# Peptides against a protein of PDB entry 3S8F: the designs that were tried, part 52

Target 1, 157 residues: chain A of PDB entry 3S8F
Amino acid sequence: VLTLFVAVPSLMTAFTVAASLEFAGRLRGGRGLFGWIRALPWDNPAFVAPVLGLLGFIPGGAGGIVNASFTLDYVVHNTAWVPGHFHLQVASLVTLTAMGSLYWLLPNLTGKPISDAQRRLGLAVVWLWFLGMMIMAVGLHWAGLLNVPRRAYIAQV
Target 2, 166 residues: chain B of PDB entry 3S8F
Amino acid sequence: DEHKAHKAILAYEKGWLAFSLAMLFVFIALIAYTLATHTAGVIPAGKLERVDPTTVRQEGPWADPAQAVVQTGPNQYTVYVLAFAFGYQPNPIEVPQGAEIVFKITSPDVIHGFHVEGTNINVEVLPGEVSTVRYTFKRPGEYRIICNQYCGLGHQNMFGTIVVKE

## One batch from the design tools (peptide; aimed at target 1 R26 G32, target 2 I9)

Design b2_p21_5_s1 (made by RFdiffusion4, then SolubleMPNN; from b2_p21_5, 9 letters changed)
Fold by OpenDDE base, seed 2:
Structure b2_p21_5_s1 (fold): chain B 157 residues (1-157), chain C 166 residues (1-166), chain A 21 residues (1-21)
Amino acid sequence: as target 1 above (157 residues)
Amino acid sequence: as target 2 above (166 residues)
Amino acid sequence: SLLEQLLAGFAAMMERLRAAL
């Protein structure tokens, strides 16, 4: 009950953001069921970063329901599963959102726009960060299901 | 046109809310399926029990490691385990194969973990509380106990051993 | 004032950052 009490409004918020993205994409000329996605500004690190963070947040949110479920928590608690969850929620969503904010904020504060080279580098950084985080998160969740403990440097699996 | 835009946004929001609800049910169904197909887990062997962490080393069933393993019935044992900075007692814990073991675990100092490799035993140990876990070791051998809750500078070296005898 | 000094310092920092980028 408590988990659902938190999960429902969180999901509503998340999908409201998705709705905003759809609207924005359609305003940019995207049409059809998925055409609006392509129309979004994927050439802007300030956009790509937080969106990738949101994508990582989806499985992380599902994991949150697992972690909050007392029966399933017996399986995952204090295993590598937990840091896997954190890396999706914090190291992906929060960090990528911070990166995206920086890509907007610095040019704004300095009055100097980022160069095209810096923009491309920023895109590379954000995408590589996301890829690395997804690999690590999958690995940690997998290890957690295999009962690898957290806060321990060795394990028998 | 501003009103038209807001109306369009509302339409998309309604669609995504419906999708959200559908996904919620998918997740619930997945959890239900997991619970239905996975029945193995840690079995609590008692109600919440409290103990004074300041005296647990001096008196009571945790005070003497040599008397920590108590036979309570045919092929049934209770093991009084103390998790402390930085180790476990008794160490090793010796129990028979196939016996039903009730672990009574507490701490005299800070919160520790009690994670037994090769088993599903994984509990936190809180000072002032007794963690009770029931388990039967089907295979003989050595099982390492790992602390998976940070407890200080020696945390990473805090290990114990359960020896299961044939 | 201290506030003015802090703001001036921030402005100088932003200028240095702009120049470095």
Scores: peptide ipSAE 0.030, ipTM 0.715, DockQ to the pose 0.011
OpenDDE base, seeds 1, 3, 4, 5: peptide ipSAE 0.026, 0.020, 0.022, 0.024; ipTM 0.755, 0.745, 0.742, 0.720

Design b2_p21_5_s2 (made by RFdiffusion4, then SolubleMPNN; from b2_p21_5, 9 letters changed)
Fold by OpenDDE base, seed 2:
Structure b2_p21_5_s2 (fold): chain B 157 residues (1-157), chain C 166 residues (1-166), chain A 21 residues (1-21)
Amino acid sequence: as target 1 above (157 residues)
Amino acid sequence: as target 2 above (166 residues)
Amino acid sequence: SLLEQLLAGFAAMMRRLREAL
């Protein structure tokens, strides 16, 4: 009951952000059901990074519901599942948001815009980071479901 | 213009809220599916039992590892296990195949884990509390006990063994 | 004051950063 109570406001917040993105995309000329996505500034690492973080946060949030569920927590508690959840929540969302913030902050603080090369490098970094995090997170969740223990360097499976 | 923008935002928010609700049901369905397909089951938790961690090594059922395995009935045993820095006692734990085993696990020092590989036994062990786990080993062999809760410098090497005899 | 020193230090750091980047 408590988990669901928290889940609803969290989902509302998350999808409100999505609504804001849709609005922004449409303001940028995007049309149709999905055209607004394409219209978003995917060439800006300061935008891409936190958005990718949000995407990673979606399955992480679902995992949070699992972790808070009495019966399911019994299955996943202190297994590799938990680190998998953390890496989606912290190492993806928080970290990528920080990266994105940096890509905005530094040019503004220095008064110098980033070069095109730096921009492209930044995009590569955040996309590769996201990809790596997704691979690791999926692996950890899978391992957790296979009863691989957390905080142990050895496992039977 | 601002009013129009606000109205537009609200429209999108309504749509996304509806989607949010739908996704909530999807997640619930996924949880239900996971529960339905899970075969490990849930080990019933017993009543909260407390013990004095400062004396548990000196007196009581955990004091003598040689007396840790107690037959409580036909094909039924209670095993009193201590998780400590950095190991388990008794070690090994010897139990018969097919017997109903009730593990009574506690700690004299810090929080430890009790994770038995190849089983659904996975509990945290808190000083001052007794963790109760019921399990029947269907297959003979050795089952490793792993500490999955950081408990100090030797945590990574904290292992025990359950030997299931035919 | 300490605050002024910290602010001055921050400003100096920003200048160095602008020069370095």
Scores: peptide ipSAE 0.032, ipTM 0.716, DockQ to the pose 0.011
OpenDDE base, seeds 1, 3, 4, 5: peptide ipSAE 0.020, 0.014, 0.022, 0.022; ipTM 0.754, 0.744, 0.750, 0.722

Design b2_p21_5_s3 (made by RFdiffusion4, then SolubleMPNN; from b2_p21_5, 9 letters changed)
Fold by OpenDDE base, seed 1:
Structure b2_p21_5_s3 (fold): chain B 157 residues (1-157), chain C 166 residues (1-166), chain A 21 residues (1-21)
Amino acid sequence: as target 1 above (157 residues)
Amino acid sequence: as target 2 above (166 residues)
Amino acid sequence: DLLEQLLAGFLAMMEKLREAL
């Protein structure tokens, strides 16, 4: 149980970022409990990508706590649960953050802004990536709970 | 302006920090609940038992597959299993239904997995260490052992069988 | 020399990207 305290700094960091998002949304005119979310720049793939990564990181982080638990790790270790976890962490957060960074960095480095078509395409890419990642992650976690082994091509279910 | 922004940020941070702490407690509570309701599925960690992987095939309880299943008491058995590249010994492992089985698993070469389908037996097997798992098979039949830790070129074909007899 | 090569390669890549966008 004491191992779970390792999650405190991560949670503090994560929710500080969330606080920053709320602040930004309210500065952009968002009001109420959820209005600040709508006020965020959802038309910019450089913003949307890392935010979607953060959203994927939430269940991944929760899974990390499970994996760090001595008792619960016995249940999930070396099952499909583990790939589900790190796909959320690496293929979601890290990858989407990298994608978002490119949408900002490349226009700045080349001196050319992205076109509206490129912007829309970028939005489609990051949303589809996120959706696919969530479907896969849910499937892997579910399979893991059904005791589907990791690193094997067969399962009893 | 900077002061105002700083104050606003701090206010939101405090709120979200409170939420983060609440979520931490929720996670702890969920773990506690799981442990309280599913105690039968929890296998306590045993004491660290060490063996010499270079001699485990030649001497000791793992050396002879014919003597791998040892009756230790009424309806109690210890099974000495080797996980190696690329298989399990003995294979098949034959045990009676309803008996308490203590598996003592080690490796002479590299790290392997020991995942028994249809059971909650799922452990890593390290050279030089003995993994101990206690289980009682309630249903007769065949249970497949799967290596779920990469161990080399033949990893994908590394299987064993436990035969539970009536 | 190595730094110059790396810089040249980076700049060349940026130019290619600029032309492609």
Scores: peptide ipSAE 0.023, ipTM 0.754, DockQ to the pose 0.012
OpenDDE base, seeds 2, 3, 4, 5: peptide ipSAE 0.020, 0.022, 0.019, 0.017; ipTM 0.709, 0.748, 0.738, 0.719

Design b2_p21_5_s4 (made by RFdiffusion4, then SolubleMPNN; from b2_p21_5, 8 letters changed)
Fold by OpenDDE base, seed 3:
Structure b2_p21_5_s4 (fold): chain B 157 residues (1-157), chain C 166 residues (1-166), chain A 21 residues (1-21)
Amino acid sequence: as target 1 above (157 residues)
Amino acid sequence: as target 2 above (166 residues)
Amino acid sequence: MLLQELLAGFLAMMTRLREAL
């Protein structure tokens, strides 16, 4: 029970980010329950990347609760589940945030805006990265549940 | 303008806070459901048992691989297994089908994994600590033991075999 | 075609994951 209470501050952080996104979307003219989402700057890779990272982090966070649970951890520990979790947390959120930061930082540091072609390429990169990460992560989690071991090149499955 | 913005943000935060609390309950419910439906796969933690890793190879029940399999009762065995860099002892481990096997696993050197394919046996093996796993093999055959914890340069080749005899 | 196959595979994995849980 105490372990699950650790999720409370994390969820509070998550809702704050979500609230900020909703606020931003509404400031950009979004209306209704979902209109604010469409109003967000989805044409900017510096925005899209970290948001996709956050989306990937949600199931990763849920997995974190599983991994922190004594009984449930027995099922998933040192299986492919664990690297699946890592790829959601590190390779999705952290990496995509870094990518997004790059798309913001370089233009600002150099004083040179990115071209439209570079922008489109950036969008392609972050979306493809996210898609690949989601496919791989789901596969790893699935394999983990099938008792595929971590840190082994061979498995009986 | 800043004050108005702050008030608006607070309103959205309240909504999302409610959502976050709801999600918390959903997660708790999911965990509870998983525990309720998958309890058969849970191996209870045994009592903490310690061993001296510096002497475990020389004396005690792990010292002689020929004496590693001990019958403790009718259709009950204890198997004393060493996980070391880079293998398992004894290898193969021979046990009868249908017998209740208690594995007592420890390491003389570094942390290893003990993952038995085709089973739910999956434990980390720590020097100085005895890992206890109880399992009954229902099917005869060979079960591969895989080290799933990095233990050095030979980690990828660290395998063992459990042979279950009819 | 590749995208369709990838999507189908992803959905299949999701279904299996759901069934496993």
Scores: peptide ipSAE 0.017, ipTM 0.746, DockQ to the pose 0.031
OpenDDE base, seeds 1, 2, 4, 5: peptide ipSAE 0.000, 0.000, 0.000, 0.011; ipTM 0.744, 0.696, 0.736, 0.714

Design b2_p21_6 (made by RFdiffusion4; failed a check: the pose's geometry)
Pose (drawn by RFdiffusion4):
Structure b2_p21_6 (pose): chain A 157 residues (1-157), chain B 166 residues (1-166), chain P 21 residues (1-21)
Amino acid sequence: as target 1 above (157 residues)
Amino acid sequence: as target 2 above (166 residues)
Amino acid sequence: AFLAALWAAYQEYHAAMQAVS
């Protein structure tokens, strides 16, 4: 029960952050129900990386609520589902957010500029990392529901 | 404008939060339902039941695997199961279909998992402790036990079998 | 009543966000 309550601050974060992004998209001219998304600064890796991380957090958090549901945990406990869940939370959102900091934080700390080419390379890196985490989340959640255990060298069997 | 967008955002946020809370409460009620049904029998016994892992293969209910299945009620069998590096005894565990099975599971060495494929049986096995879970097999046949807690280099090939007789 | 109030709050939110300049 208390774990289901720990989920409320992230459910609140989902709205406060989503509304902040929508407000920014509107300020930048976006209209429609989706125009506000397209108008956001998708050329900036510091923007893109946490946003993509937040997108993967939606299934990441859904799996966490499942794991927190006591008897439902007996379906997925110590299976590949669990790494599927935590790659979406820490290996995607937390890691992508830190990667995006290379693009505003590093210059601030070192004075070293980020070139146009380095910016584009950062865009590719955060997209490939995010997409790779999403594909693996699918493989691991599904294999977990099929009772494949975590922490196993299953290629040797 | 900012004042207006702000007001509207807070108002709809309050609504979302109430809905999100109502949804979490429904899940809590649904979990409470499972705890009142036979499906909750796989929840391990909360009572501490200590044993000694260094003598469990020499004395006590786990010393003779052929004697591991004991009828404890008219439709009830207790099964003493040893999960060790890297296997389970007895092998196979043989039980009748439709009977309640109380698995008492311990380990002489390291922590092992006990995950019965196709069931909700999924329990950690700790040396020095006895893990007790309950389940009734409704379908006869062979069920595979998977070790789902890393117990060393033999972990990926640590399996066992439950045969549910007709 | 709660769903109606939520729908109204969404409409006000949508209109306010469309009017952002």

Design b2_p21_6_s1 (made by RFdiffusion4, then SolubleMPNN; from b2_p21_6, 11 letters changed; failed a check: the pose's geometry)
Amino acid sequence: SFLEKLAKALKEYLEAMEAVR

Design b2_p21_6_s2 (made by RFdiffusion4, then SolubleMPNN; from b2_p21_6, 13 letters changed; failed a check: the pose's geometry)
Amino acid sequence: SFLEKFKKALEEYLEALEAVR

Design b2_p21_6_s3 (made by RFdiffusion4, then SolubleMPNN; from b2_p21_6, 15 letters changed; failed a check: the pose's geometry)
Amino acid sequence: SALEEFQKALEEYLKALEEVR

Design b2_p21_6_s4 (made by RFdiffusion4, then SolubleMPNN; from b2_p21_6, 13 letters changed; failed a check: the pose's geometry)
Amino acid sequence: SALEEFQKALEEYLAALEAVR

Design b2_p21_7 (made by RFdiffusion4; failed a check: too like the target's own chain)
Pose (drawn by RFdiffusion4):
Structure b2_p21_7 (pose): chain A 157 residues (1-157), chain B 166 residues (1-166), chain P 21 residues (1-21)
Amino acid sequence: as target 1 above (157 residues)
Amino acid sequence: as target 2 above (166 residues)
Amino acid sequence: SEPGLVIFLALVFITLVIFVV
């Protein structure tokens, strides 16, 4: 029960952050129900990386609520489902957010500029990392529901 | 405008939060339902039951695997199961279908998992402790036990079998 | 469209889809 309550701050974060992004999209001219998304600064890796990380956090958090549901944990406990859940949370959102900091934080700390080429390369890196985490989350959640255990060298069997 | 967008965002945020709370409460009620049904039998016994892992193969209910299945009620069998590096004894565990099975599971060495494929049986096995879970097999046939807690280099090949007789 | 409404409806919809699944 208390774990289901720990989920409320992230459910609140989902709204406060989503409304903040919508407000920014509108300021930048976006209209429609989706125009506000397209009008956001998708050329800036510091923007893109946490946003993509937040997108993967939606299934990441959904799996966490499942794991927190006591008897439901007996379906997924110590299976590949668990790494599927935590790659979405820490290996995607937390890691992508830190990667995006290379693009505003590093210049601030070192004075070293980020070139146009380095910016584009950062875009590719955060997209590939995000997409790779999403594909693997699918493979691991599914294999977990099929009772494949975590922490195993299953290629040797 | 900012004042307006802000007011509206807070208003709908309050709504979302109430909905999100109502949804979490429904999950809590649904979990409480499972805890009142026979499906909750796989929840391990909360009472501590200590044993000694260094003599469990020599003395006590785990010393003779052929004697591991004991009828404890008219439709009840207790099964003493040893999960060790890297296997389970007895092998196979043989039980009748439709009977309640109380698995008492310990390990002489390291922590092992006990995950019965196709069931909700999924329990950690700790040396020095006895893990007790309950389940009734409704379908006869062979069930594979998977070790789902890393117990060393033999972990990926650590399996066992439960045969549910007709 | 009114600010906050789109996010509210989207979150409600996504939560119901996840709940049904």

Design b2_p21_7_s1 (made by RFdiffusion4, then SolubleMPNN; from b2_p21_7, 14 letters changed)
Fold by OpenDDE base, seed 1:
Structure b2_p21_7_s1 (fold): chain B 157 residues (1-157), chain C 166 residues (1-166), chain A 21 residues (1-21)
Amino acid sequence: as target 1 above (157 residues)
Amino acid sequence: as target 2 above (166 residues)
Amino acid sequence: MEPGKVVFELLKALAEAIAAA
């Protein structure tokens, strides 16, 4: 149980970011429980990508708590659950953040803004990436719970 | 002004922090619930048992695969298993149905996995340490042992079999 | 050239190459 407190700093950081998003959304005119979300710049892949990464990081973080729990880790350790976990963490948050950063960095380095076509393509890429990652992650976690082993080409189910 | 904006940000941070703490307690509660309702099949931690991986093949209970299955009591057995590059010893492991089996698993070389299909047996095997797992096979048949920890070029082919006899 | 400047120039060159593609 005490091990779970290791998650506190990460949760604090994550929800501080969420707080910043809410504040930004409200500054942009969003009101109510969900209006601030709609007010965020969802037309900018530099924004959308890391936010989607954060969304993927939520279940990944929860999984991290599970993985850190001695009793629950026995159930999931060295199963497909583990790859599911780090794909949410690395291939979702880290990768999407890098992608988003690129959409910010390239225009700044070149001094040229991205075209609308490039922007739309970028949005499609990050959304499709996110969707694919979520499908794969859910599948891997599900398989892990069904005792599909990690690092093996054989599945029991 | 800057001060008002700062205060507003802090207010949101406090709210989200409260939510984060609430979620933490939810996770703790879920763990507690799981432990309370799913006590059957939980394998408790045991004492750390150590062995010398350099001599485990030459002497001791793991040295002779023909003597690896030891009856320790009525309907109770201890099975001394070696996980090595790239296989298991003994192979097959033959045990009676319904018997309480204590697996004592170690490695003479590198880290391996010991995953038994159709069971909740899934442990890592470390050189110098003995993994102990207790299990009772209720159904006769063959159970495949899978190495789920990368152990070298032949890892993907590292399998064993447990034969449960009626 | 300073390491930071070297990295910046490399990144800029890469960015331009990507933008040109």
Scores: peptide ipSAE 0.020, ipTM 0.755, DockQ to the pose 0.013
OpenDDE base, seeds 2, 3, 4, 5: peptide ipSAE 0.000, 0.012, 0.000, 0.014; ipTM 0.710, 0.747, 0.736, 0.726

Design b2_p21_7_s2 (made by RFdiffusion4, then SolubleMPNN; from b2_p21_7, 14 letters changed)
Fold by OpenDDE base, seed 2:
Structure b2_p21_7_s2 (fold): chain B 157 residues (1-157), chain C 166 residues (1-166), chain A 21 residues (1-21)
Amino acid sequence: as target 1 above (157 residues)
Amino acid sequence: as target 2 above (166 residues)
Amino acid sequence: EEPGKVVYDLLKALMLEIAAA
């Protein structure tokens, strides 16, 4: 009930963020339906990390509605589906946002900019993290739909 | 300039809202498909029933594992199951193939899970509350009961067995 | 179950849950 109560405002916020990204991309010279995406600062891990987190949050948010639904929860409750949802929300969105924040905060606190090597390493870290999390999340959701239990070391399939 | 920017943002928001609505329908369709393909054998829940977890072991239908399986009609049984730290009783649960089984599960201690391998039976078991699940086993054999709710140090080893006889 | 019925039931359930929030 609580999840569904906040679902609509959360979606509105997400769309506003997306609109802001499009606006920013177009201000940076992006044109066309998708050109604004390419114009965004993909060379900055402080930008890439939270954006990837948001991308992971999209299916996670849908999963939140599923988990909160009494009808659909019957299918997914206490299965591997639930950890899959958590890894999208916490280990992807929250963690990647924290990583991105760190890439912004640390240079500002120390007064020293990150080196190019550190920047490239940061990009590699966040992309690999996202990739790994997506693989794991898809696997967990799939396993959950196959009724693999949560909090058990065994599987029936 | 700021006004133009705000107007532009509004236009983008409208576009994204339209896209979001389309995606919403896609997600709903996907969820519907998933539900349709994974909800075979819906188990209706019974009416909410309460019990005293402090006395459930001493009196009532859960007190004697030997009397836990009760025939209630032709090819119909009620099984009174206790989930406890760390196991299930009776264990094994013996039921006939093809019979309609009503499981009435409760706990004398903490919250447990009742997940029957190979079936759609998957409920939480709360002390003071009776979980009611109706199921018909079509295939004979052994079905493992798994606790999928953390209940303590022995949680990972908390198993039961349902034996379906021909 | 029929897909249409599943969708309808799901939407109905969702609406009820939102209303109860």
Scores: peptide ipSAE 0.015, ipTM 0.730, DockQ to the pose 0.032
OpenDDE base, seeds 1, 3, 4, 5: peptide ipSAE 0.005, 0.007, 0.007, 0.006; ipTM 0.760, 0.756, 0.755, 0.737

Design b2_p21_7_s3 (made by RFdiffusion4, then SolubleMPNN; from b2_p21_7, 15 letters changed)
Fold by OpenDDE base, seed 5:
Structure b2_p21_7_s3 (fold): chain B 157 residues (1-157), chain C 166 residues (1-166), chain A 21 residues (1-21)
Amino acid sequence: as target 1 above (157 residues)
Amino acid sequence: as target 2 above (166 residues)
Amino acid sequence: MEPGKVVYDLLVALANALAAA
């Protein structure tokens, strides 16, 4: 019940952020239906990290609704599905947001901008983290649907 | 112009809000579809049944593993199962193929899981509560019971077996 | 006592330490 209640404001927030991103992208010269995406500052790990986190949060949020459903939860409860959901929410969104925050916060606190090498390394770290997290999350969700139990080292498949 | 900028922002927000509403309906529809088409695997929740975990081992249907399997009707059985640290009783649980089995599961100690491999039986077992699951085994053989809820040092080794006889 | 200042100072100190490492 609480999850379903929170789903509405969360969706509103998510799409508000998307609206802001579209506006920003268009201000940066992006045009058309998708051109604004390319115009966003993808060269900045402080931007890329939380955005990737948000992208991972989308299927996680959908999964939250599934987990909160009395009927659908019978399929996924206490299976590998649940850790998959958590990793999307915590290890993806929260962690990537924290990473992104550091890329902004540390330079501002120290007064020293990050070097170009540090920027490139940061981008690599963030993208690799996201990729790995998505692979693991997809695998866990898939395993969960195959009735692989949570908190067990064995599986049916 | 600040006013123009604000109007532009609002326009994009309105567009995304419209999209969000559309997606909301899509998600609801998908959930509804899933519920309508995948109900066969849903284990219905029974009424809340309580038991005293401190006495469940000494008296009542769970006290004697030898009497745990009770025939309640033609081709119908009730099995009183205890999940405890760290195992299940009776073990093995022997039931006939094709019979309707009603599992009544409780715990004398801590929370455990009751996940029967190869089936859709997957419930949490709480001390003081009785979990009820109805299932019919169509295939003979052995089905492993897995504890999927942390219950202590022996959790990872907590297994049981259901033997379905022809 | 200014909790905000304390937190800020600690963060700056930590950031500088991390940047120097």
Scores: peptide ipSAE 0.032, ipTM 0.735, DockQ to the pose 0.014
OpenDDE base, seeds 1, 2, 3, 4: peptide ipSAE 0.027, 0.005, 0.022, 0.021; ipTM 0.764, 0.724, 0.752, 0.749

Design b2_p21_7_s4 (made by RFdiffusion4, then SolubleMPNN; from b2_p21_7, 14 letters changed)
Fold by OpenDDE base, seed 4:
Structure b2_p21_7_s4 (fold): chain B 157 residues (1-157), chain C 166 residues (1-166), chain A 21 residues (1-21)
Amino acid sequence: as target 1 above (157 residues)
Amino acid sequence: as target 2 above (166 residues)
Amino acid sequence: EEPGKVVYDLLKRLALELFAA
């Protein structure tokens, strides 16, 4: 009954991060309702990766509300919906954040900045990863709604 | 400068909190849509019922598969189902078309799943607890029961059948 | 009738979980 109240602090945390991004974007010269987004350092994979993770985390969070609901869990529990959810949460947010962290950490540990080629490759990797993960996640959620079971090799759809 | 930054961040946080509340309502709307389109025909029961998993095979309504299907009223049945490693009892489960069926499902051993293909019946089965789900089969035929909770080496082969008779 | 009741009950429970309980 009180389980869904967990959504409140989770959303607060998520949007606190968003507030930090807005502040950063505005400090970088972005103005208006959306101009601050463009002002963020989209040329840095150390930034782009975790931000893309956050974007994937949004639908994942919505799914979290569903999964945490006693009544709604009946619909989606042990279907492909559940893997869809944690692929957004873990394989998107956590994994992309880890990737982004490496783009910051490795240059600092080695004392060598990443080359421009490595930067461009990094951007390609994180964007492609995000795209692939979104396709997979949408597919899994859709399959889940069609009652494709989790942990089964067969399904009737 | 630090104070100014703090105030700015606070203002942005307030804005995003308001947005978060708006998004909460959007999510609720999406949930409502999902429920309206995908949950028709299944009524889960929320009462907690306990059973002793060590004796459920020897005594009580689950002990005799020949007596597992009980008529409780006009066009109403209760079916006592055991999910075990690795199958279901009774198997097949025979019920009439158009009848209101109350499944009471439990396990004598480990946690299993009870997923009925062609329906939205999908519940976990816990030893010591009775899962109750109500459903009316509108179409005659065979419905496969799938275990969708990993329960051991034979999990992938754990199937049952519901036969709906005209 | 039954589908409508199911949806109503689920939504009611959801509302209670989110706002009342």
Scores: peptide ipSAE 0.011, ipTM 0.741, DockQ to the pose 0.026
OpenDDE base, seeds 1, 2, 3, 5: peptide ipSAE 0.005, 0.007, 0.005, 0.006; ipTM 0.757, 0.721, 0.749, 0.731; seeds 2, 3 fail the geometry check

